Peptides against a protein of PDB entry 8HF1. Designs and how they scored, part 18

Target 1, 320 residues: chain A of PDB entry 8HF1
Amino acid sequence: NVMLYATKPTEVMVSFPHQEQVLTVTRLISAEIEKFYVSLDLMNIGVQPIRRSKSLQCLRDPSKKSFVKQLFNDFLYQMKEYGIYAASIAIISLIVEFDIKRRQAETLSVKLMHRTALTLCEKIRHLLVQKLQDMTYDDDDDNVNTEEVIMNFSTPKVQRFLMSLKVSFADKDPKDICCLVFVERRYTCKCIYGLLLNYIQSTPELRNVLTPQFMVGRNNISPDFESVLERKWQKSAIQQFRDGNANLMICSSVLEEGIDVQACNHVFILDPVKTFNMYVQSKGRARTTEAKFVLFTADKEREKTIQQIYQYRKAHNDIA

## One batch from the design tools (peptide; made by RFdiffusion4, then SolubleMPNN)

Design b1_p9_6_s2 (from b1_p9_6, 5 letters changed)
Fold by OpenDDE base, seed 5:
Structure b1_p9_6_s2 (fold): chain B 320 residues (1-320), chain A 9 residues (1-9)
Amino acid sequence: as target 1 above (320 residues)
Amino acid sequence: MEITEFPAP
């Protein structure tokens, strides 16, 4: 129960231009994924023995094809919403997942399906890295992780987010920082975490100032699909943030699940606030003196966002 | 960067 204490953080809205990155590489990647879906639908994987895991997800995908499509759809979303640089980090998570699934495959047909998905991910990775290298004169893989490359290959939303972090936290004492970053999707937490690690490492004013961590909401559908490794990581990340060993935490819908995080002085909402509950719970974490609650909105959605936030404020004050 | 501060209620 986040007690509805009347937290009065300073509420800030940052606008960004709605720019679809019309890059040839993003169109090529999307076309290769669509071509792969056609081939995937034609694959005969046979009847898999229904392992009656109590999880509703094992019942929904008897062919394991929908899970493969979900991962690529989440990747396409991340590439569109966060940009090519974020996509280069996101694709590594797909490679790792498909390699695990390939090794765990009980049949040759399922093993081949995951191998084909993995081959597509390696092709996508190559196309992304090659595009990042177009701005680097040197073929060194480390040269693609510069502040300039990260900024140029990020969406306007991510650019404004990174600028807001730099302006807010440049040359500050790490002890004075307790920051939450909320994102909508589970996979975005790890993607934005990887992006922030590289950005902080490439930005001298943030080196040794920001120490990021991420936590993913519990998959409400089955605790059995959370790897023992992911559950251990979440516990460790929360503990590091409580102990002050991390001062920036990236979260998805974690607050709905009763995870107790400390009072913060900064809360960033990177993705649109879709519900009153999300607004109240996230704002309710900005509890320190002079706490800031920062929202990001596209210019085209600015007026609608303002009206929605005023409605949520009114509704919150009528309950408090 | 266009920043809109919401007035404190």
Scores: peptide ipSAE 0.286, ipTM 0.877, DockQ to the pose 0.139
Fold by OpenDDE base, seed 2:
Structure b1_p9_6_s2 (fold): chain B 320 residues (1-320), chain A 9 residues (1-9)
Amino acid sequence: as target 1 above (320 residues)
Amino acid sequence: MEITEFPAP
């Protein structure tokens, strides 16, 4: 009986001020997206052929419009939750997606719909980049990817996350680091990954210390619709993390799919823990000696978060 | 940065 003394990770809560960054640019972007939704509802895209996937799980809403709205709603969420710097990265992912969809369009009307969405994304990108440049005093240094710009245009949550990474990993041996970062949404993984790449590159103390990767949960949508490229990339990212070529993994809900990730010494939960299962599974990855399990909470939600974590701890101890 | 360590149960 090897009692795996599950070394209980040190649970840490980091508080951040609830500041609604009331930026004029975020209001303008939201209004442009709302205006686009009205235009999108008026677009006649015709009857779309029901592609019978051989898998009877038609989980794709056949409404190509619904998918377009979902991507912009996910973008609006990322802009609100992570800030305008993260939004500048998130919008690039929408541009790529809509350009692919535009090229794959079977009808002129669908091609035009994705072209219109793409044009809006380029406008949003310009508004975001222009706002990031407003802080660069030197008109000549188009480098919006500085530590200062990243920090100032990130939400207090993301600021505290980045500060927590810097404090935790500054000048450490990369081999001593095995970090997981959990986020709620699929698209957030790639957005936070891009943000971290730029932050690490701009932060000397983290440069060559942290090597991030990301992993997106498999869409429960038919494997036929995951690009072969996305599946190959996910396998490669997991392998790099297993081989120690990456020491920070950003993931969404992936622990539910039985992806065995190695024992980690740091687990960051960037988004609120919504379920007991998510708490147990994510915490259960922090298994090393001195492992840390770090939560982020708004000051206003601090007491509620504490109570929720104590309830989850009690429930976990009653099952163990 | 306010850091609260939860007491180990």
Scores: peptide ipSAE 0.221, ipTM 0.851, DockQ to the pose 0.140
Fold by OpenDDE base, seed 4:
Structure b1_p9_6_s2 (fold): chain B 320 residues (1-320), chain A 9 residues (1-9)
Amino acid sequence: as target 1 above (320 residues)
Amino acid sequence: MEITEFPAP
């Protein structure tokens, strides 16, 4: 039984305090998005012809309104789960997406819808940047990308994650590092990637040590030009990670899609482990003798998380 | 930072 002698990774749980304090800016942004949803529901964009392509059925609300709401809901999730700094990066991705959708709009009504969404994103970006600047003396946008600003405007979960990276990898040889970071949502991969780029660049002990990449799932193969670019980018990112040109890969449930990712010495689970399959698949990537499998849990969920991990361990041992 | 190592089963 060759699997029995695979050195089981050291499983580590990092606790973080529950963030009770909702900042006024996050409430304002949430209220602006809710107000926008009311206006969006009133927009007459016409009935779009249902192009019966089997591959596109689930995400094509013929109105495209559901897709707009999904992007803002994913943004709100990122702002809540990762903080204001991560939200300032996430909003740029929405700006890019809505600008492309505005240019690709076949009707004036759809063009206006995406323009209105884009205008809201620019307002949200300004509110976020202004809040990040509260810690800076200079109104320079580049000054918000400091280790201090990133840490202060990140959730306790993200703070503990960044601290865990710094402690684990400070001044190490880049070749000795093969790290996976698992997140729940595909859009979080790009957000955490942007956050990590800025954090690594602002942290001398990591600047020449960690080279991050990200990979998102294939589930949204739009026939659009963006989907071709995304697919090319994903292939490049995984190749860079295989070649050792990148040593940290941020991924969602992409491993379920049969993407062959190499064995790693570190696996971080940034979001809660929701399924036994996710536990086994992610843990199964930590295969070196000194491999670490790191989980993050809120203090209030610590006991529940411990019990869940023991249940998953038991179930895994009963199958092996 | 509270770090809990899970014992090997």
Scores: peptide ipSAE 0.248, ipTM 0.862, DockQ to the pose 0.120
Fold by OpenDDE base, seed 1:
Structure b1_p9_6_s2 (fold): chain B 320 residues (1-320), chain A 9 residues (1-9)
Amino acid sequence: as target 1 above (320 residues)
Amino acid sequence: MEITEFPAP
């Protein structure tokens, strides 16, 4: 029971400027997705056979269009919240998913829908990569994965997060690090994982210090859609973190489901703490004597965040 | 609660 641990980690708040990065590329990508939604709404994909399979998800998206829109909305969220560098990684996940769905399509109309979505993702990828290359004199894709490019094309939140990692872990012994990074959304875990791999590789002080892993929480809603691969990956990722083969774990808030993660010395909350349970559960993972619990807040939301954390502390002390 | 402000990169 995480509530029973009277662990008093040092709580740190890192402020970041609220910049709406109005990049022309971000506006262009958003406009292309909106145009695609108009086209998608006009697509006749026919009546999909209601497969009597017990999965609520097949019942919720009879048109398979909602799922396509969800993936692009998730991408737009990542681009806004984490920046265009993170978006360049996130778009690859959409490409993979739409290619799978295109190949699995039972009808020509559904196949065409996923093909059109895939073509848009390829265009978006090109626009993002081209913008990342504007800082590099060389057209090589490998040159976009520098510390400078990652930092400059990340949101202020992600910049402060990366700086906090560098300050916290530069030249430390990997064995002395047990770090959790909490994000709100499942797809963000993989995106931030890819960003961290490239950042760590480009940052000499971290290259042999941090070994990241990510955990996609179980989707209890559809055990049938959790591929055997996803379940294997989750088990492997958790095991690597338990065995010390990974010392930084990126998790979605789905740790509510009782994933037994070891006591950590660092807990980063990259996204806003929205619930008391999220606060208590994430803070309750910071169990070492020198454990740090690090929150990120926009300057404009600082006071509101402080007040909210104070209320959560009070509520926690009244229960403990 | 410690408030840490990192400089802009």
Scores: peptide ipSAE 0.056, ipTM 0.748, DockQ to the pose 0.575

Design b1_p9_6_s3 (from b1_p9_6, 6 letters changed)
Fold by OpenDDE base, seed 4:
Structure b1_p9_6_s3 (fold): chain B 320 residues (1-320), chain A 9 residues (1-9)
Amino acid sequence: as target 1 above (320 residues)
Amino acid sequence: MEIIDYPAP
C-alpha cells in the first residue's frame, strides 16, 4: 500500500506524422542486401563442428550465416525506424563487427563470407554518406554531423524525440537531469547513442547539458572478446550514470535482466510499448515528484496507442 | 495524458 502514494509520473504522448516516402537510396540499399542474401545462401562455408559447450544451448548456426543476416536485418530496421542519418552510424557498427569476425575466422570460407559482408557495408556507408552530403557544400564527412543534417535525414519520430530533448533540457543544469531512453533492440542503443552524441555536439543548448551513455542487453552469443568488451562497457556506463558523469542512459531490455538503474526524472520510450511489463518497468523508473514519462506515436496509430496505454494504466492500478 | 505535436522542423 505504500506504493499508492508514489507520485505517478506525468504521462506525455508526442505525436509524429507517418512517413510514407521511402527514399530511393533506402530502396537501393535494401535491394543490395537482398542480393547479398542470395549470394550468402549459395556460399559453402562448411559445417563447423558443433563444439557442444554445455553453457551455450543456443543453436550456434554452424554457418554463422544467420548472425550475418540478423545484423543486416537490424540495420534495415534502424534505417526504416530512425532514418538515413541513424543508418550511417549503424553501418559503422556492422563494419566493426564483421572486421572482428573476419579476423577471428578459423576457416578461409568464413573469412571470405565476413569479407564479402564487410565490402557490402562499405558500399552502403558510401551510399548513405553521399546522400547526407546532398545538403552540404563540402565533401567533408564532418559537415554531415550538423543539427540540420541530423534532423533532415531522421524519421519524424526521431525528429520529435530530438525536439523533445531540446525543449526539455535546453540550458538546464546537468545535475538536475536523470534521463532514460528506452529502445526495443540492443543495436538501436549504439545507433541512437551515436546520433545523440553528434546532435548534442551540434546543439549549443545541449552540449554542456546532456552526457549520454548506452547500455545493451546481454548477448546470448559466445563469450567472444567483443562480449567481454561489451560487459566492461555496460559496467562502466552504469557506473558513470550512477556517479552523475552521465545523465542520459539509452537502454534496451537490459533493465528486465535485473540491472539496477537509479530512479529518473525523465523516461522516454522511443519505440512502441509492446507489452504491459515494458510499460510497468519503464514507467517505474520515473519516480521523482515531477517525473515525465514520454511516449511517441504515429498520428495514424494515436487512438490505438492511447487505448493501449489506458488499458496498461488500469491493469497497473488494479495490481497496486 | 498530455498530447504534444511539435511542428515539423
Scores: peptide ipSAE 0.374, ipTM 0.900, DockQ to the pose 0.614
Fold by OpenDDE base, seed 3:
Structure b1_p9_6_s3 (fold): chain B 320 residues (1-320), chain A 9 residues (1-9)
Amino acid sequence: as target 1 above (320 residues)
Amino acid sequence: MEIIDYPAP
């Protein structure tokens, strides 16, 4: 019995400085969102009808106000964790969502609430774009999507992630690449996807080498809230990755749902590994010969992260 | 486990 020792992936830890660049623009945006929350709490939107989900469990449809606050809280998280450039992409997703909700509003009060949220998102978008343009001498909107602007307006974590991609994949054959990027939050998948599209397009060594896609987990919220368009996108993205038409897939927690993604040669964990399950499932996708499992840590958290990964590795070896 | 510290860009 030749025990085919499954070739354990090479574990790599990339360190980054814990420099919170507190920009004035991020403080202004946070203060505008806080002012908006005070205004939102004062808004009378009436009694919301409880939509009975077809599943007999009354999952309380999150209050329309709670959903608005969730989207802005997710945006604030993206801005803090990934930087201003990522935030400029993230805000567009809020604009699209609030415009949909505004059009679907059954009452004038709810329509006004979503209109006010949309107006704030447009103001935030302008503040972000103006800040990205401060480094460009030319007022041309197309000039903000350079490698330099992306790097300068990204957090140290995102900078090291982009550097790791460039070092790992510059001038390689696209067929030799099967890369997964894991992020914690569903909202981050689309944001990092948009950032990577612009970065790859601005980086000649990665042009025609990396073709990114993204996949969001099924919302633990009822499948009734998952748009037909989102489900169609997920199926198409998975199929493109299986067919080799995409070679980099950004995922949030998706492996818990038994989505069969092929064996990969690179697995990046962009966010902190918070659970043993996330460690085992994500590492378990790095199955090819010479596969790499890459994680990112702040310098201040390095020792804690090393000890946590050691504990997970030990626990995994005890059950394998 | 390999530890990489990339220089600041």
Scores: peptide ipSAE 0.376, ipTM 0.900, DockQ to the pose 0.626
Fold by OpenDDE base, seed 2:
Structure b1_p9_6_s3 (fold): chain B 320 residues (1-320), chain A 9 residues (1-9)
Amino acid sequence: as target 1 above (320 residues)
Amino acid sequence: MEIIDYPAP
């Protein structure tokens, strides 16, 4: 029970400028997704066969179209919140998902729907990569994975997160690091993981210091096979973090379900703290003597965030 | 609570 430990980690708030990166490419991508939604609504995918497996019937999205829209909406969110570099990684996850769904399609109409979604993702990937290449002299995809490109094409929030990691962990002993990074959404874990892999590899001070892993919630919408693979992967990632083979874990709210992770010395909350429970549970993982609990806030929301955290701290102290 | 403002890169 994480609530019972009166751990007093040092609370740190990192401010970032509220700059809406108004890139033409982001507007083009949003417009292409909107056009796709209109086309998707016009697609006749027919009546879907009711699969007889009693236990999974309630958890499958009855509309294969709503799942497609959910994935693109999550992508649009990631592009807005984390920037076009993170979006270039996030789109790969959509490509993989739609390719799996295309292969698993029981009807030609459903196969075509997922193929059309996949083609849009490939177009979006090209637009993103082309924009990342605007800062490179070479048309090689590997040249877009530099520290400079990652920083310049990330949102101010992500920039400050990466700077905070560099300042906190540059040239440290990997054994002295136990870091959690909390994000709100499942797909954010994957894109921030991919971003961190590339950033760490491109940052000499971090290359042999940070070994990231990620953990995502169970996808109740995934086929049984995908859900088994995801469960196996989650167990492996948690085990690597327990064994010290990974020292940074990116997680969504899944740590709320009682996944026992070791005491951490750093907890980063990349997304806004929406609930008192999230505050207590995430903060309760920062248990070492010099533990840091790091929050990110836009300058415009700074006062509001400070007051919210003060209220949560007070409420926590009144229960402890 | 410590407040850090990192400059823009």
Scores: peptide ipSAE 0.366, ipTM 0.897, DockQ to the pose 0.616
Fold by OpenDDE base, seed 1:
Structure b1_p9_6_s3 (fold): chain B 320 residues (1-320), chain A 9 residues (1-9)
Amino acid sequence: as target 1 above (320 residues)
Amino acid sequence: MEIIDYPAP
């Protein structure tokens, strides 16, 4: 029971500036997605057979237009919240998903819908990669994965997160590190994982220090749609983190589902703490004597965030 | 609670 442990980790709040300037490429990509939504709404994909299975599964049919829009909306969120470098990784996940759905399509109209979505993803990928290459003298795709490119094309939040990792873990013994990184969304786990792999590889002080892994929440709503592969991946990721083969784990709200993760010395909350439960559960993982609980806040939201965390801390102390 | 403001990279 995480609530019963009066763990008093050192609470740290990292401030970051609000980025008002939207890159031209981000505006162009957003406009292309909105244009695609108009086209998507006009597509006749036929009447999908109402599978009479009683569950909320009917809303999340991956063959539906709503699912296509959800994936692009999640991409737009990641591009906005984490930057265009993170977006260049996130778009690959959409490409893979739409190619799978295109191949699995039972009708020509659904196949065409996923093909059109895939074509848009390839265009977006090209626009993102081209923008990342603007900082490279060489047209080599491998050259976009430098510390400099990652930092310059990440949001201030992600920049401060990466700086916090570097300051916290540079030249440390990997055995002395047990780090959790909490994010709000399932798709962000994989995106930040890919970003961290490239950042760690490009940062000598971290290359042999941090071994990241990610885990995504169980979609409790449909065990049938969780591929046997995703369940195997989650089990493997948790096991690697338990065995010390990974020392940094990126999680969405998975810990709410009772996944037993070991006591950690660092907990980073990359996204806003929206609930008391998220605060208690994430903070309750920082259990070592010198454990740090690190929050990120925009400067404009600093006071509001401080007050919210104070209220959560008070409420937690009144229960503990 | 410690408040850290890292300079811009």
Scores: peptide ipSAE 0.377, ipTM 0.902, DockQ to the pose 0.632

Design b1_p9_6_s4 (from b1_p9_6, 6 letters changed)
Fold by OpenDDE base, seed 5:
Structure b1_p9_6_s4 (fold): chain B 320 residues (1-320), chain A 9 residues (1-9)
Amino acid sequence: as target 1 above (320 residues)
Amino acid sequence: MEITDFPAP
């Protein structure tokens, strides 16, 4: 019962300038994805053989095209919300997923569909990496993981998030840190995890201070779709965070799934708080003495965010 | 609510 804990964390709001990404590369990538959608819609993948499990029939797009579009839409969202650097990590997750789906394809047409999606992802990856390299003197892919490149190719939101981590945790004892980072989307967990690994490694003040993990909520739609590997990894990640071997956990809807995460001293909400339940549940994890609950808002949405948080506080106080 | 404006880089 997260509502019963009387510990009021210090609520911090970090503002960031609303910048629409004016990068030519983002427009090119978006245009390539739109062209791919037109091609995808024209693909005849045939009627998928109805696997005899009657119970799962209603949730499978028989075309599997919607899933392909969903992954690219999630990528486009991540590129927009987190920047080119985050997008370069996010695209790798699409590559992995489409390669798995390509190998698992029961028909040649579905195999070709996933192959075409994979080819587009590789093209996008090259466009992103090339753009990151424009700031590097060396053509080596390893040089794109510097603090400077990460900061310059991140959105103002991500820049302020990384700065907030640096200010909050520079040269601290790792044992004194229990940090949650909430994101809206499951795929963002892995993207921000990869970004944080590189940022922490490139930032001396954080390298031996922060050990990130991520946790993706269980796919409530079917435990059968979670790979045995993903389930093992999630169990390992949460155990590492419980044991203090990891001190920063990136998560999405994990709190709704009854995963008990320990009381934290820092909770960052990287994405907009859309629901009262998300506000109460995430804030309710900031339970230690001197706990901080940090929100990020675009300057243009600052007043709207303040009003929304005020309404959530009022509603919380009326129930508590 | 404390409002922290981090300086623009």
Scores: peptide ipSAE 0.046, ipTM 0.748, DockQ to the pose 0.584
Fold by OpenDDE base, seed 2:
Structure b1_p9_6_s4 (fold): chain B 320 residues (1-320), chain A 9 residues (1-9)
Amino acid sequence: as target 1 above (320 residues)
Amino acid sequence: MEITDFPAP
């Protein structure tokens, strides 16, 4: 009986100020999306043929309009939760998705709907990039990907996360790092990945130290809609992390799908821990002797978060 | 639980 002394990770809570950065640009973008929803509801796209998936589960093809609204709602969430810089990356993912859907459109009406969504995304991208450029004093340095721009246009949560990475990993050997970053939403993985790539590249102390990857849970709703490319990319990302070619992995809920990720020395929970299962599973990946399990909380929610974590700890000790 | 307040930027 090897009692696997589950080395209890050091649990760290990082507090951040609750700043509602009410930027005029975020209000303008939200209003443009709301105006677009009104226009979208008025669009006649006709009766969409119900694709019978070969599996007898009548997965109602989500209304093509509902999917468009979901992508913009996820974008609005990312802009609010992670800031303008993260939103500038998130909008590119919407542009790519709507361009694919526009090309795959079976009808002119559906093609027009995705074209209208794409046009709005380009407008939003311009508004975001213009706002990022407002801090570049030199009109000549179009490089909105500096450490300063990333930090200043990120939410306090993301700022504290990036600072936590810098403090934790500055000038370390890449081989000594095995880091997981948990986020709630699928689309957040790619957004935070793009942000981290730019931040690492702009931060000398993290250059060649951190090599990020991301992975998203399979859409349980329809494996048929997962592109063969997305599935290949997920397999490659997991393999790179297993081989040590990547040392930071961004995940959304993926631990539930039995993806055996290596024992990690750092686990960051960027979004609130909503379930006991998420707490146990994510914490259970921090298995090294010096493992850290890092939570982020707004100062106003600190006490509530502490109480919730104590309840989860108690419940875990009562089951173990 | 350690509480680490990283400095504000």
Scores: peptide ipSAE 0.029, ipTM 0.690, DockQ to the pose 0.576
Fold by OpenDDE base, seed 3:
Structure b1_p9_6_s4 (fold): chain B 320 residues (1-320), chain A 9 residues (1-9)
Amino acid sequence: as target 1 above (320 residues)
Amino acid sequence: MEITDFPAP
């Protein structure tokens, strides 16, 4: 009986200092969003027509106001968790979304609501870009996409993640790399993807080594044409990763949807492991020989994180 | 960068 000892991945924990980047710009942006919420609550957008989806499940379309607040709350979360540089990318996604919703608006009041949200996003974008430019000493080089700017305007968590990528993959053969990066939120996938594109482009040792792609979970909320495009894009992204045209995949916790991603040699968990399923499913993708499973934790949460991982290991051994 | 291996159980 050759017990096929399933090669357990090497589990690595990277600690980072809990520094809240208390920048004046972050406080200003938060205050402008709160003022906007007060104005949004006062807006009369009328009774929204109930779209009967052809599927007999009355998916309550979230109120158009609730959706606007959700996008700004997700932006505020990304700015806090990933930093100002990540926020400068995240705000573009809001601009695109609000412009689409503005064009699709069936009423003048709804069109005005999305226009007001869009105007706020453009103001936020300007404030973020201006703050990124304030560190470029050379007035002539408008290039805010340098390794230095990305690092300086990222949270300690993101800094440690980028350093871990550089140390792990500098000057390696692209064919020897199969990397997954797990994030909690679907919107974080696009944000971290855009950040990684710029970081890889600015980092010579990672240029032509890492080719990132991202994957978002199926949006169960909108069966609309956008969901068909998202599904086509997800299939294309997965296929590129299977074909080796991409070697780093950023995903939200989509593994529950039965997406067959190949065995990986690196798995990074950028956000806290909140569930046993997330731990088992993400760790279960690190299946190659010498596979690494890398967690990130704040120094203040280190002991609690260790205890939680031991509980998950015990629970996993009790069911195996 | 202190890569701490998870302490063995």
Scores: peptide ipSAE 0.047, ipTM 0.747, DockQ to the pose 0.129
Fold by OpenDDE base, seed 1:
Structure b1_p9_6_s4 (fold): chain B 320 residues (1-320), chain A 9 residues (1-9)
Amino acid sequence: as target 1 above (320 residues)
Amino acid sequence: MEITDFPAP
């Protein structure tokens, strides 16, 4: 039980300035999604046949509209929490999902709904890429993947995270690195993975040092082909991390219940620690000698975060 | 980058 393991990693807090100013492009994108929700609510897609497939997910939304809104709400969260560069990667995941759902649509009305969502995603992608190109003299899509563009179009939290990786891992032997990065949401794993691939590729000191991988929680009980591919990906990602072929693993908090990951020397918590279990289980992965457990906090929330961590430390010591 | 250690309890 990870809770009973008296791990004493060095606990580090990295503060970042709270950015209240929303970019004009972010406001435009949010307004386009809100307009789309009004249109989506007015769409008549008819009664969908309840597939008797044992997956609880097919039962949750007979209209499939809530799933569309969930994906856009997750995108809006990622854009707000990680910045417009991360959002340019996140929107591609929505495009893939809506294209799959469009192809799997049993009715013309559902197919049209997913097509409309896809058209909005392409518009959002264009607005994001155009804004990233404002720093580039060349219209080439590859020029938006520079260290400068990534840093300037990331939130202060992501900037401090990337700087923390550079400081922690520059000029280290890849074999001496076992790093976990915890994020709250499933879709954030892939978004931050894509961001890290581009950042590592643009950062010479990290290019041959960090090999990232990501792992998504097993929440999809759906027996569809997508769930089989995802399960294969998860198994491969875990195996690569166990074999040392990957030395940085991005994972969602849903990993709490039963992925045996090796002892790590670095654990980064990119998102706020919301529960005692998340604190104990994530900290319980920092098990090597001189292991570091790194939290990120906005300056305005620093004191509240400190008090919450002290409460969790006390509660953990009372159980140990 | 201000890396502040958590004060020991």
Scores: peptide ipSAE 0.044, ipTM 0.744, DockQ to the pose 0.128

